# Peptides against a protein of PDB entry 4GMN: the designs that were tried, part 230

Target 1, 375 residues: chain A of PDB entry 4GMN
Amino acid sequence: RYANITLLALVTLASIGTDFQETLVKGNQGSRESPISAADEEWNGFDDADGDAMDVDQKSSSGEDQEEDYEEIDVKEDDEDDDDDSITSEMQADMERVVGADGTDDGDLEDLPTLRELIQTAVPQLIRLSNLPIDSDESLTIQSHALSALNNISWTISCLEFANGENANIHNAWYPTAKKIWRKTILPILEADSADLKLATQVTSLAWAVARVLHGETPTDGNPHRKFISLYHSSKQQAGGNSNSIEEPEDPFQGLGVKCIGVVGSLAHDPAPIEVNREVGVFLVTLLRQSNNVPPAEIVEALNQLFDIYGDEELACDKEVFWKDGFLKHLEEFLPKMRTLTKGIDKRTQPELRTRADEALLNLGRFVQYKKKHA

## One batch from the design tools (peptide; made by RFdiffusion4, then SolubleMPNN)

Design b2_p24_1_s2 (from b2_p24_1, 10 letters changed)
Fold by OpenDDE base, seed 4:
Parts: structure tokens; C-alpha cells; sequence
Structure b2_p24_1_s2 (fold): chain B 375 residues (1-375), chain A 24 residues (1-24)
């Protein structure tokens, strides 16, 4: 009973996250009012199949009232409230930067009570459920559903614009929670070194969604970028050996390789440590050099991440990594390969992949020209 | 169980309303 309620709550929270994501994605894609068909699909709860109440008349044997004196084991819950609510002076200064000068908009989601409830009440419970000891198939199922719900919520929030102080109230409410998801859910699962590719795909998807908001402010403790790079390489080795096709996701952008690239790219944004940025930048540029053996969707994602990381010439990573490690040459040498790759994608069978590859090719040409003018 | 389903449905309804209000 309790497990079914928990699973129902998790499935519903995951559905909320999906509905919200679809609505935000449709909102950012301009004013084509596609009527959301009110699929009032009544979530037909479990049909209470009329399980014939077998009238098991088991006799009331009057067993004696042994008052077993349950000694109250006063388990002192040492509430180590490590509320290390040490909002570092840097976090406070960054909050003051995101809060544009005129709005005393405290991160109070007063206008967004459901999002507040989702962040403050639901997410902490999902973190707890995702970090339970895995001792049973039930615990594994709960973890998977909790990760799915966290993923959908985190992806939904990551689809909001936070540039120029937009949605600052949501950003400020989400930011500490996103760090908590990273530290209490993502890192422990990555450290457990599970051979489960399904779990690895779920945690990597969640990590990407979280890192799309935190960027270079994502906690670098334990070098998580190296774990995701390692996971990328491990996923390629497994795909090459067993002709048991892990069903390549129908969407080429839902692959574990793309997700790993998205995570490490996001982790490498300013203000990430220059050595983290370098290791990721070298990884991404190496994918372009090895493009003959890399899926087109991973190349598209690697290019987009390189543009976002190195698009600003005022950032320390531009001088200390992009120029110093000679990335422009590799991008220029890749441009003819990208043209060939993009032309090889059939517009009829893979229209989205072709569109995103055409965009990435256009942006690569512009980016190379931009960097050549600022050399 | 029904109360939790109803609370979640109400939360969904409120979320959908808030999303509709933030649509321009």
C-alpha cells in the first residue's frame, strides 16, 4: 500500500514535470496556439478489480494480553542539521547580481505557490527517495521513479530563461535545491560506480538538467566531469561489443553520449576552474577530431557546448584554454568534415537531426570567422 | 490515498493555471 502511494506520487510528480516542460517548450516556441487538446485522459487509476472478498471466517482465539513493555529506545536522532547555510559571500554577491537593482524580489515564489511547493516540499523528498539504500527491486524502482521526477522537474526549470535577471525569483529558489540534488543525489550515485547503464543514463540526464542551471557553479568536488567523460568512453565500449542493441533511443539526442557531453559542457562554463574547463574542452575537441566514429547528434552537442563555453572573449578560459591550446585550428579543420556530415543526414528520415546539424554548421562557420577577427 | 490523489490533482491544476497566467 505505502509503496503504491509513493510510486503514484512519483509518477504524478514526473508527469507534472513533463506537462510543465512541454508547456514551457511550447511557450518559448512562439505563438502557434496548438490547442493543447484537453486530453482529460482521466488518469484511470488502477481499476479496483473486484477481488472477491473471500470470507475467511478465521476464529477469534482470545490470546492473552501480554503487555510487552516496549522500552522506548530513545534513539537520539542526532539531527546533525548541518545546515551549512554558509551562503558564501560569493553566493550572496552572485544572488545580488542576479537580483537586478530595483526588485526586492526575495526568492519567495509567492506568485508561484505550486512551484514553491514543488521545490520546497516535493524535491527534498525526491532527493531522500533517490538516495535510499538499494536492498531490493522495490528500492531500485523507487530510486528510478524519484530520479525520473527530479529529472523532469530539473529539465523544466532549465528551460526557463535566467539571463539578464529573468525569472530571478525562480532561479534563487532553485539554485540551493539544484546544489542539493547534485551533492545528495548525483554525486552519491556516481560514486557507487554501478554497472547499470539505465541508472547511469537517468543520473546523467538529471546531472545535465541541473548543470544547465548551475553551469560552472556546479560543485567540482570529486571531479565529476572526469566521471562523465569516463562514462562516455565506457558507453562506447559496450555499444561496440555486444550486438545486443541497447535500443538506441529513437531520438538521437536522448543517447547517453549526448547527455555526457551536455553535462561536461555545462560544467565547464565560467566560473569553472580552468583545469576543469581545459579537460572538458580537450575532450570536446577530441570528439571533433575523431568525428568519423562519433554519432552526428554528439557532434552537434559538442559544437554547441564549445560555442557556449568559448563564445565570450572576456572570459579567462578564452585566453588560457581556447587560444593557448589552439582550439581554433581544430574547429577550422573540422568545418569541411561538418559540411560532409550534415549533408549525409537524410532530411526525410531524420529531419530534426538534420535541422540541428545545419544550425550547428552555420554557427561553426560564424564562430570560426568571429574568432579569426579577434585573434 | 484519494486525498493524496486529490491534493496532487489540485497541485497539477494550480500549476497549469500558473503556466497559463505566465503565457503572454
Amino acid sequence: as target 1 above (375 residues)
Amino acid sequence: MEEIKEEIKESLRKLRELIKLKKP
Scores: peptide ipSAE 0.017, ipTM 0.545, DockQ to the pose 0.021
Fold by OpenDDE base, seed 1:
Structure b2_p24_1_s2 (fold): chain B 375 residues (1-375), chain A 24 residues (1-24)
Amino acid sequence: as target 1 above (375 residues)
Amino acid sequence: MEEIKEEIKESLRKLRELIKLKKP
C-alpha cells in the first residue's frame, strides 16, 4: 500500500512542481482574466492504516488461517480515456529515483530536479501568496489556493518514510522549507485570529502535514500548541450554537477537531519542550476523560497520538510527564469506555471508523499492559 | 496572480484525480 501512495505522492509533487515552474515563467508576462468559484475540496492526507500496530513482541500461538475471501470488487473501468498524460517522462524518472533512493545523507536534490524546483521555486511563491494582504475576495481566493497547494505538497512529503535515515536527501531539503512554511504561513494566520472557520481548517490541515515531518522540532515560538487547543475548543462552541449544519465532512477523520489533535500530538514529540509535551498530553488525556461528548474519530486520533508520544520509555517525557502526571491510570480507566464506544459504531454504516476504533482499542490494551510491565 | 491561481487550481485538480484513481 505505502509504495503506491508514495508513488502517487511523488507524481503529484512532480506535476505541481512543473505547473508552478511554468506559471512563474508565464506570470512575468502579465495576462488579465476573470474570477473563479471556491468550492474545490482539499486533500487532507492519506490513510496511514498500516503504521498504528504497536509491535508488542508477543510470541503468541498458531491461530488458524481463516482465508477471508476478499471479494474482488470488480470496479468497472469506465474507460473515459481523457488521456491527460500529464505525467512527463521526467516526473516518472524523478519518482523512480525517490522510491529507489537508498538513504544518502546528502540533502542534495541534484537527481530530483522536479522536486528541487517544487521546494526551491514553487513553495517560496506559495508562501508569498499565502501572506498577501486580504483586501478583496480575489486575494482571499488566492490565499485559499496557496494554502491548499502547500497542504497537498506537505501531506505528500509527510507520507514518505524518514525513520532510520530513509529519504534523508528529501528530508534535509524539505526541513528548512517546512520550518519556513510554519513561521511565514501558519504562524501569521494563527496570530491574525480570524473567525473564518474555512481558513482555520485549511491552516490546521497544513500545520498537521508540516508537523508530521518536523514533530518536536517544529518551532515552539509563541506556543502554537495553545492556539490549536484554543481553536479546538472554539470550534466545538460554534457547532453547538448554530443549527445550521456546517456539513460535517463525510469522512469523520477530516473534521477540524481531528486535525487540531493531529497537530498538537505531532508538536509534542521529542525533542519538544517538556512543558509543551505536558500541556498537549493533559489535553489529550482530558479528551479521553470527557469522551461522552467527543466524536469517536477524535478519540481514535487522541489515542494514536498518545501511543506515539509516550511509546518510548527512554524519552524524557515518559518519566517527566507520563509517569509524573499519572497518565497510565487515565488510560486504564478509559479501556472500558473505549470498548463501549467502539461497539457502538455500526460496522455497516461506518466501516472505516469501526476498523480504526477496533485497532485503537487493541493498541490501548497493549499499551496499558506494556506500561504496567515497565513501571 | 490570476495565472498563478489557475495553475495552482489545475495542479490541485490533477492531484485529486490521481488520488481518486488510486483509492481502492
Scores: peptide ipSAE 0.018, ipTM 0.515, DockQ to the pose 0.022
Fold by OpenDDE base, seed 2:
Structure b2_p24_1_s2 (fold): chain B 375 residues (1-375), chain A 24 residues (1-24)
Amino acid sequence: as target 1 above (375 residues)
Amino acid sequence: MEEIKEEIKESLRKLRELIKLKKP
């Protein structure tokens, strides 16, 4: 009885998290009707399409117009009925409060009572349930659903802008809870060294969502970046040896390899210890050097993480790792390989992977040019 | 349980709207 109530509550929390993520994804992605059963999908990342962090002040140098003829793909706007779930007047009032709250008031989610209850009441119970002793199939099911719910909540919060002091109230409320998820859920499961790749994938997804908010302030106890790098390598060895294909997720960006890269990339951001940053940076650059044996989605993620980690020249990691370890040369040498890789992706069968690869190629060119000017 | 479900549903609905508004 209690277990069934707990499972139903966890499934409900997970589904609400998924429904939320789908609405954010639909707000980023045009209408892709994949009829996947909306209840059990663990959402495992946003398409960070808004990589507009390179405000490269394009002073017009008149380089020659190679008009590459972009064929206008006539995307028929299928007018899917936006079920206009009417923004209630209470939601508009809460929205006006959140936009109008210039209040430097402490992590008091007074204006967000429901988010407050989610963070303060629900998440601590999910942490408890995710950290239960596994003694039965029921306890394993409870753990999986608790991890799914934590994943969906954590991803949802990780999609808020926190740069420049935006959403500071939410950040301040979430930050101590995110650290609790890391210490009480993620680390204990990673330390158990389970051969369960499903559990490893769930924990890695949750770790990525948490690390997208905590960045280099993620607890470094026990060198978690090395555990995720080890998990990356172990996952590749298993995929090569056992015909127990874990059904490679239909989405190439949902792969355990991509998630491992996303976690370690996020962990390497400032103010991460320089040695953590170096180990991650060397790992990412090594993937580019070995790109012939690396899935394209992992290359895209590794590039994005390298841009985010080393985009700021004022950071200690720029001088002590990027320049010192000669990363610019590796990125420049990778440009022609990235062009070949991107051109090899079929736009018809893998349109998203192609788009994100085209963007990552463009950004790689810009990044290399930027770093050459600031050398 | 229904009340907790509704509270959490309302929570995440409010979160959705907050995130939709805070996209630049």
Scores: peptide ipSAE 0.019, ipTM 0.567, DockQ to the pose 0.039; fails the geometry check
Fold by OpenDDE base, seed 3:
Structure b2_p24_1_s2 (fold): chain B 375 residues (1-375), chain A 24 residues (1-24)
Amino acid sequence: as target 1 above (375 residues)
Amino acid sequence: MEEIKEEIKESLRKLRELIKLKKP
């Protein structure tokens, strides 16, 4: 009984995270054709895939109106219905305020009561539920749902612009909570060294969402970047050996390999330790060198991460890693391979993968040309 | 969809009540 109430509440918190994300995406479509990050599609929603719209041709059988005189039991519907539209309206009003706020008012999170309640009340409980001892299938189910809810919330918040002091109030409220998710949920699960690839995928998705906000300020305790690199390699070894392929997600950008690249890329941003940046940069460049055996989506993500990490020449990682380790040569040598890879993607069967590969190819050409001028 | 959404909200309410009762 208590477990079913907990599970249903976790499914709700996951749905609330989705409703916020959809509202943010709809609001942002009005302002910038920013390329939809792989994150915007990382809705690990329930596979409502089995909505096979059976066109039940309801043949109107004219069943005769038997007027059964059901006595109106005057059930006083207590008008508790007004509170229900209020929450959805408050959530929508909070998201409309976040999207419509010209980033000039460092408004307090007091003006975002629903988002405040989500961060301050819901997330701490989800962290607690994700940390329960796994002693039963019920505890494992609770953990999975708590991770899903944390994922959806964290992704939604990671879709907000925080550059140039935009949404600073939300960033400041989320930042300590994001660090708490990392330390209390992500790290303990990564340290448990579970062979469960489903759990690993859920934790890696959550880690990416959290790392997209924390970047190089993500706690480096226990070298989490090495754990995700190890997870990347382990996932590839398992896929090669056992024909029990975990069904590759229908979306190539939802793969565990892409998620691992996204996490480690995000962890390598300034102000990450130069050694962390180097290990990640070498990993990403090595994927490009070995591209014959790497899925196209992972190559696209690895390129985007390399552009974001090494785009700024004023950062210490430009001199100490990019130039010192000769990354430009590897990117230049990869350019003809990327053209071949991109041309090999069928635009009809994989339109999104083709679009993102065409963009990554364009950006690679620009990036190589840029770095050659600033050498 | 609506019925699931209501059942979900009612379960959140019940969860909030249970969390309040488990505060020492």
Scores: peptide ipSAE 0.015, ipTM 0.560, DockQ to the pose 0.015

Design b2_p24_1_s3 (from b2_p24_1, 8 letters changed)
Fold by OpenDDE base, seed 4:
Structure b2_p24_1_s3 (fold): chain B 375 residues (1-375), chain A 24 residues (1-24)
Amino acid sequence: as target 1 above (375 residues)
Amino acid sequence: SEEILKEIKESLRKLRKLITLKPK
């Protein structure tokens, strides 16, 4: 009973997070953000296992008809209808403020009571549920749904612009919670070293969403970038062996490889330790060098991450990693390969992948030219 | 546990209303 209510609550939270994400993504059509295809987690309904009801033929004992006068307890339906409309209007105004935030309202999260409640009340409970001991299929299901809900919420928040102090109130409220998700949910799951690729995909998706906000301020405890790099390599080794196709996500950008790249790229941003930045940068550049064996979507993501990490020449990583480790040469040598790769993508069958590859190719050309001027 | 479920349900009720507010 309680489990089913918890699952229903988690499914509803995940659905809500998805619907809110879709609303924010539709509102924020101007931001460069990769369309986060909501993982349509098809809620596979509970197969009602038809438990054979053993017909226990309980004999009809003929107990006497005592006409107990059932007093009709007139349950006054207290018309609690009046309070429902006011909450709806405030909540609509909150959503309109989050979606339509012309960055003028330096309002406290007091003006966003639903988002405040989501961050302060719901997310801490989801973190708790994601940390339950896995001792049953039920606890695994609860963890999966808690991770899904955390993912959708975290992705939704990561779709907000935080540059130039935009949404600073939301950022300030989210930041400690995002760090808590990282330390309490993501790290423990990554440390458990589970062979469950579904769980690994869920935690990596969540880690990407969280790292898209925290960037280089993501806690470096336990070298999580190495764990995601290891997960990337492990996922490639498994895909090559058993033709039990874990259904490659229909969207190339929803692959575990892309998610791993997105996480480690985000982790490598300033103010990440230079050693973390270097290890990630070398990983990303190595993917470009090995591009013949790397899915196009992973190449697109790896390029975007490299542009974002090394786009600013004032950052310590530009001098200490990009120039010192000769990344410009690798990017320049990759440029003709990227042209070939992009041209090989059919616009009819993979229109999104082709569009994103055309953009990444354009940006690569610009980035190489930029870096050559600033050499 | 029941209190957590209550809080989650309240947050869900609030949040569901936010989302079902399709702009007319």
Scores: peptide ipSAE 0.019, ipTM 0.567, DockQ to the pose 0.020
Fold by OpenDDE base, seed 1:
Structure b2_p24_1_s3 (fold): chain B 375 residues (1-375), chain A 24 residues (1-24)
Amino acid sequence: as target 1 above (375 residues)
Amino acid sequence: SEEILKEIKESLRKLRKLITLKPK
């Protein structure tokens, strides 16, 4: 009983985080294409266990025609006021505030009571449930659903704009919680070194969502970037052997390889340690050099991460990594390969992948020209 | 506790109502 209600609450948390992410992505379609969320995991409906059809023996007894005058109790249909489906004026105001408010510097979510309760009440419980000892199939199921719920919440928050002090109240409330998710959920699972690819995919998706907000301020303890790079390589070795067992997500951008690239790219942003930045930058540039054996979606993500990491010439990583390790030459040598790769994507079968590859190709040309002027 | 589960369900109901708000 308690397990089923906890599971239902976790599934419902996960589904709501998905729906919220979809709504934010659709609302933000006027600005930069936010990476479409990992969150359309098909709701595998609970198989209703076969309810034993109790054979109610219909005893046939023939008894008499008592014409009881059913007084037509005029049940006044009390118009159940459909007022419960009304989007409360508070909820509409909450959404308008998330989209439009010059964030007051106070990390007080007084004006966002639902988001406050989600961050302050729900997330700490999900962290606890995701960090339970795995001793049963029930505890594994609880962990998976807690990770799914944390993923969807974290992704949703990561779709908000935080540049230039936008949504500063939400950022300030989320930031300590995001660090807690990293330290109490993500790191312990990565340290357990489980051969479970499903768990690895869930924790990597969550890690990307968290790292998209924390960037280079993500805790570097235990060199988590190396664990995700190792996971990337391990996932490629497994996929080459058993092409039938991993349902590659229909969306190329939901693959574990893309998620690993997104995590390590986000971890490498300033103020990340220069050595972390270098190891990630070398990994990403190495993917471009090996592009003949790399899925197009991973190339698109690797390019976007390289643009975001090395776009600012004032950062220490520009001089100490980008120029010092000769990344411009590798990007310039990759430009003709990217043109060939992008042209090879069918617009009819993979329209999104083609659009994102066309954009990444345009940005690569601009980025190479920018860096050549600032050399 | 049953209270935490009630709070989660209530936060869930509130969040679902927020998401069903079509952005105008």
Scores: peptide ipSAE 0.020, ipTM 0.575, DockQ to the pose 0.021
Fold by OpenDDE base, seed 3:
Structure b2_p24_1_s3 (fold): chain B 375 residues (1-375), chain A 24 residues (1-24)
Amino acid sequence: as target 1 above (375 residues)
Amino acid sequence: SEEILKEIKESLRKLRKLITLKPK
């Protein structure tokens, strides 16, 4: 009984995250082509397992009205007006205790009460639920739904523009919460070293959404970029051996490999440590060198991450990694391979993948020309 | 907006009630 209400509440929180995203995207349709990111995880709801609705023939057995005089036990509803206000103050005090004494101007979300309640009230509960001891299949299901809800909320927020001080109030409110999700939910799951590829995919999706906002300010504790690189390689080894292909998601951009690339690419942005940037940059460039064995969607994502990481010549990673490790040569050598790869994608069967590959090819040509001019 | 906020509050109330009712 209680399990089903928890699951219903978690499913409803996950759906609210999606509805909130659609509302933000519809509001923002006046500005540029938002990259149709991994947030179109349509919650492919319940597979309508055609559970044959067994026609439970409600035989209207006209069972006799035995008027059993159920004595009205006058259960005095002691209206304990449990002042719902007290729990808000303790949760607020526990938030103030976990938000350390850095008086970061908690971005005033007075004008955004729904988003405030998602960040301040829902997310802390979802973090708690994702960290419950796994002692039953019920606890695993609760964790999965809590991760799904955190994913949808985090993706929604990651679709906002934060450049040039845009949405600074939302950024400031989300930033400490995003770090809390990373430290309390993502890192513990990555450290548990579970062979569960479903859980790994869920935590990696969430990690990408969080890292798209935190970038190089994502906590580097325990070298999480290496864990995601290892997960990338492990996922490729499993796909080769067991013909229990976990159904590759219908969307090639929803694959665990793409998600791993998105996470590590985001982690490598300035102000990431130069060694983190180098390890990620070498990983991404190595994917391009080995492109014959890499899905096209992963190549598109790896290229986009390389453009975003190394697009600014004023950053320390340009001199200390891009130029020092000779990345321009590898990008230039990859350009003819990318033309062949992109031309091999059928526009009729995979229109989105073809469009994103055509864009990545165009950007690769521009990026190589830019870097050659600034050499 | 108000409807979504109402659903969040109701879902959170259901969630809180469940977390408190699990005996340690």
Scores: peptide ipSAE 0.020, ipTM 0.601, DockQ to the pose 0.016
Fold by OpenDDE base, seed 2:
Structure b2_p24_1_s3 (fold): chain B 375 residues (1-375), chain A 24 residues (1-24)
Amino acid sequence: as target 1 above (375 residues)
Amino acid sequence: SEEILKEIKESLRKLRKLITLKPK
């Protein structure tokens, strides 16, 4: 009885969190910003003022491509998705409170009772369920659903703006819980060294969501960045041998490789130990050097992580890693490869991948120019 | 409890709307 209610609860949480991620992704697809793309965090080091609009007068030769009048077959998909998208007056009031709450630094989510209950009551139970002894298929199913629910909650919270002290009340309430997820759920699963790529993908997705909030304050116990780098390499070795059995996710940005890059990139931010930053930075730059054998989505993610890690020249990692290890040269040498890679992506079959690659290429050009001015 | 599940569902729905309705 209790197990079935807990399982139903977990399935419902996992479903809601999936539907939530999908609709965050869809809602953000209407705005070009995939919630996974931290790329639309304005790189605060880019003084937008000196962007001489090189009016690249691309005289697009008007090829008279015949508008084949594809008749809009008005397929009334009666998607009666009764998504009761009604913003309840209570939800509107909670939204106005989150936007209007001058940072009561007290991690007392008094104004957000539902979020408080999620963080304080639900998440600790999900952590407990993710740590059950795996002695049955039922226990494995419970763990998977608990990880899915934790992933979706953690991703949702990681999509909130926390820069400049925004949402400080939510950040302060989440931060100790995020560290608990890391220490109690993520690290034990990573240390078990399971050959289960599904479990590895789930825990890596959760680790990325958690690390997107904790950044360099993520617990460094047991060198987790090396475990994720090892997992990245192990996943590539397994994929190369058995190409048929790893259902590569239809979304190239949902791949285990991308998730590993996202985790280690997030772990390398200030105030991460300089040696952790260096090992991650060298890993990311090495992917760019080996780009001929790296999926385009992993290159896009590795670039975004490099911009976020090394965008601030006041950070110790800029002088101690970026300049000392000669990363600028590798980024400059990668520019023509990135142009070729991006042009090789079919806009018709992979529109999102092409858009994100075009953005990453633009940002790479800007980043290289910025770093050259500040050399 | 069914109440906690309802509240969690409502929390996630509220969080969704908060994230999607933040004006740029």
Scores: peptide ipSAE 0.021, ipTM 0.553, DockQ to the pose 0.040

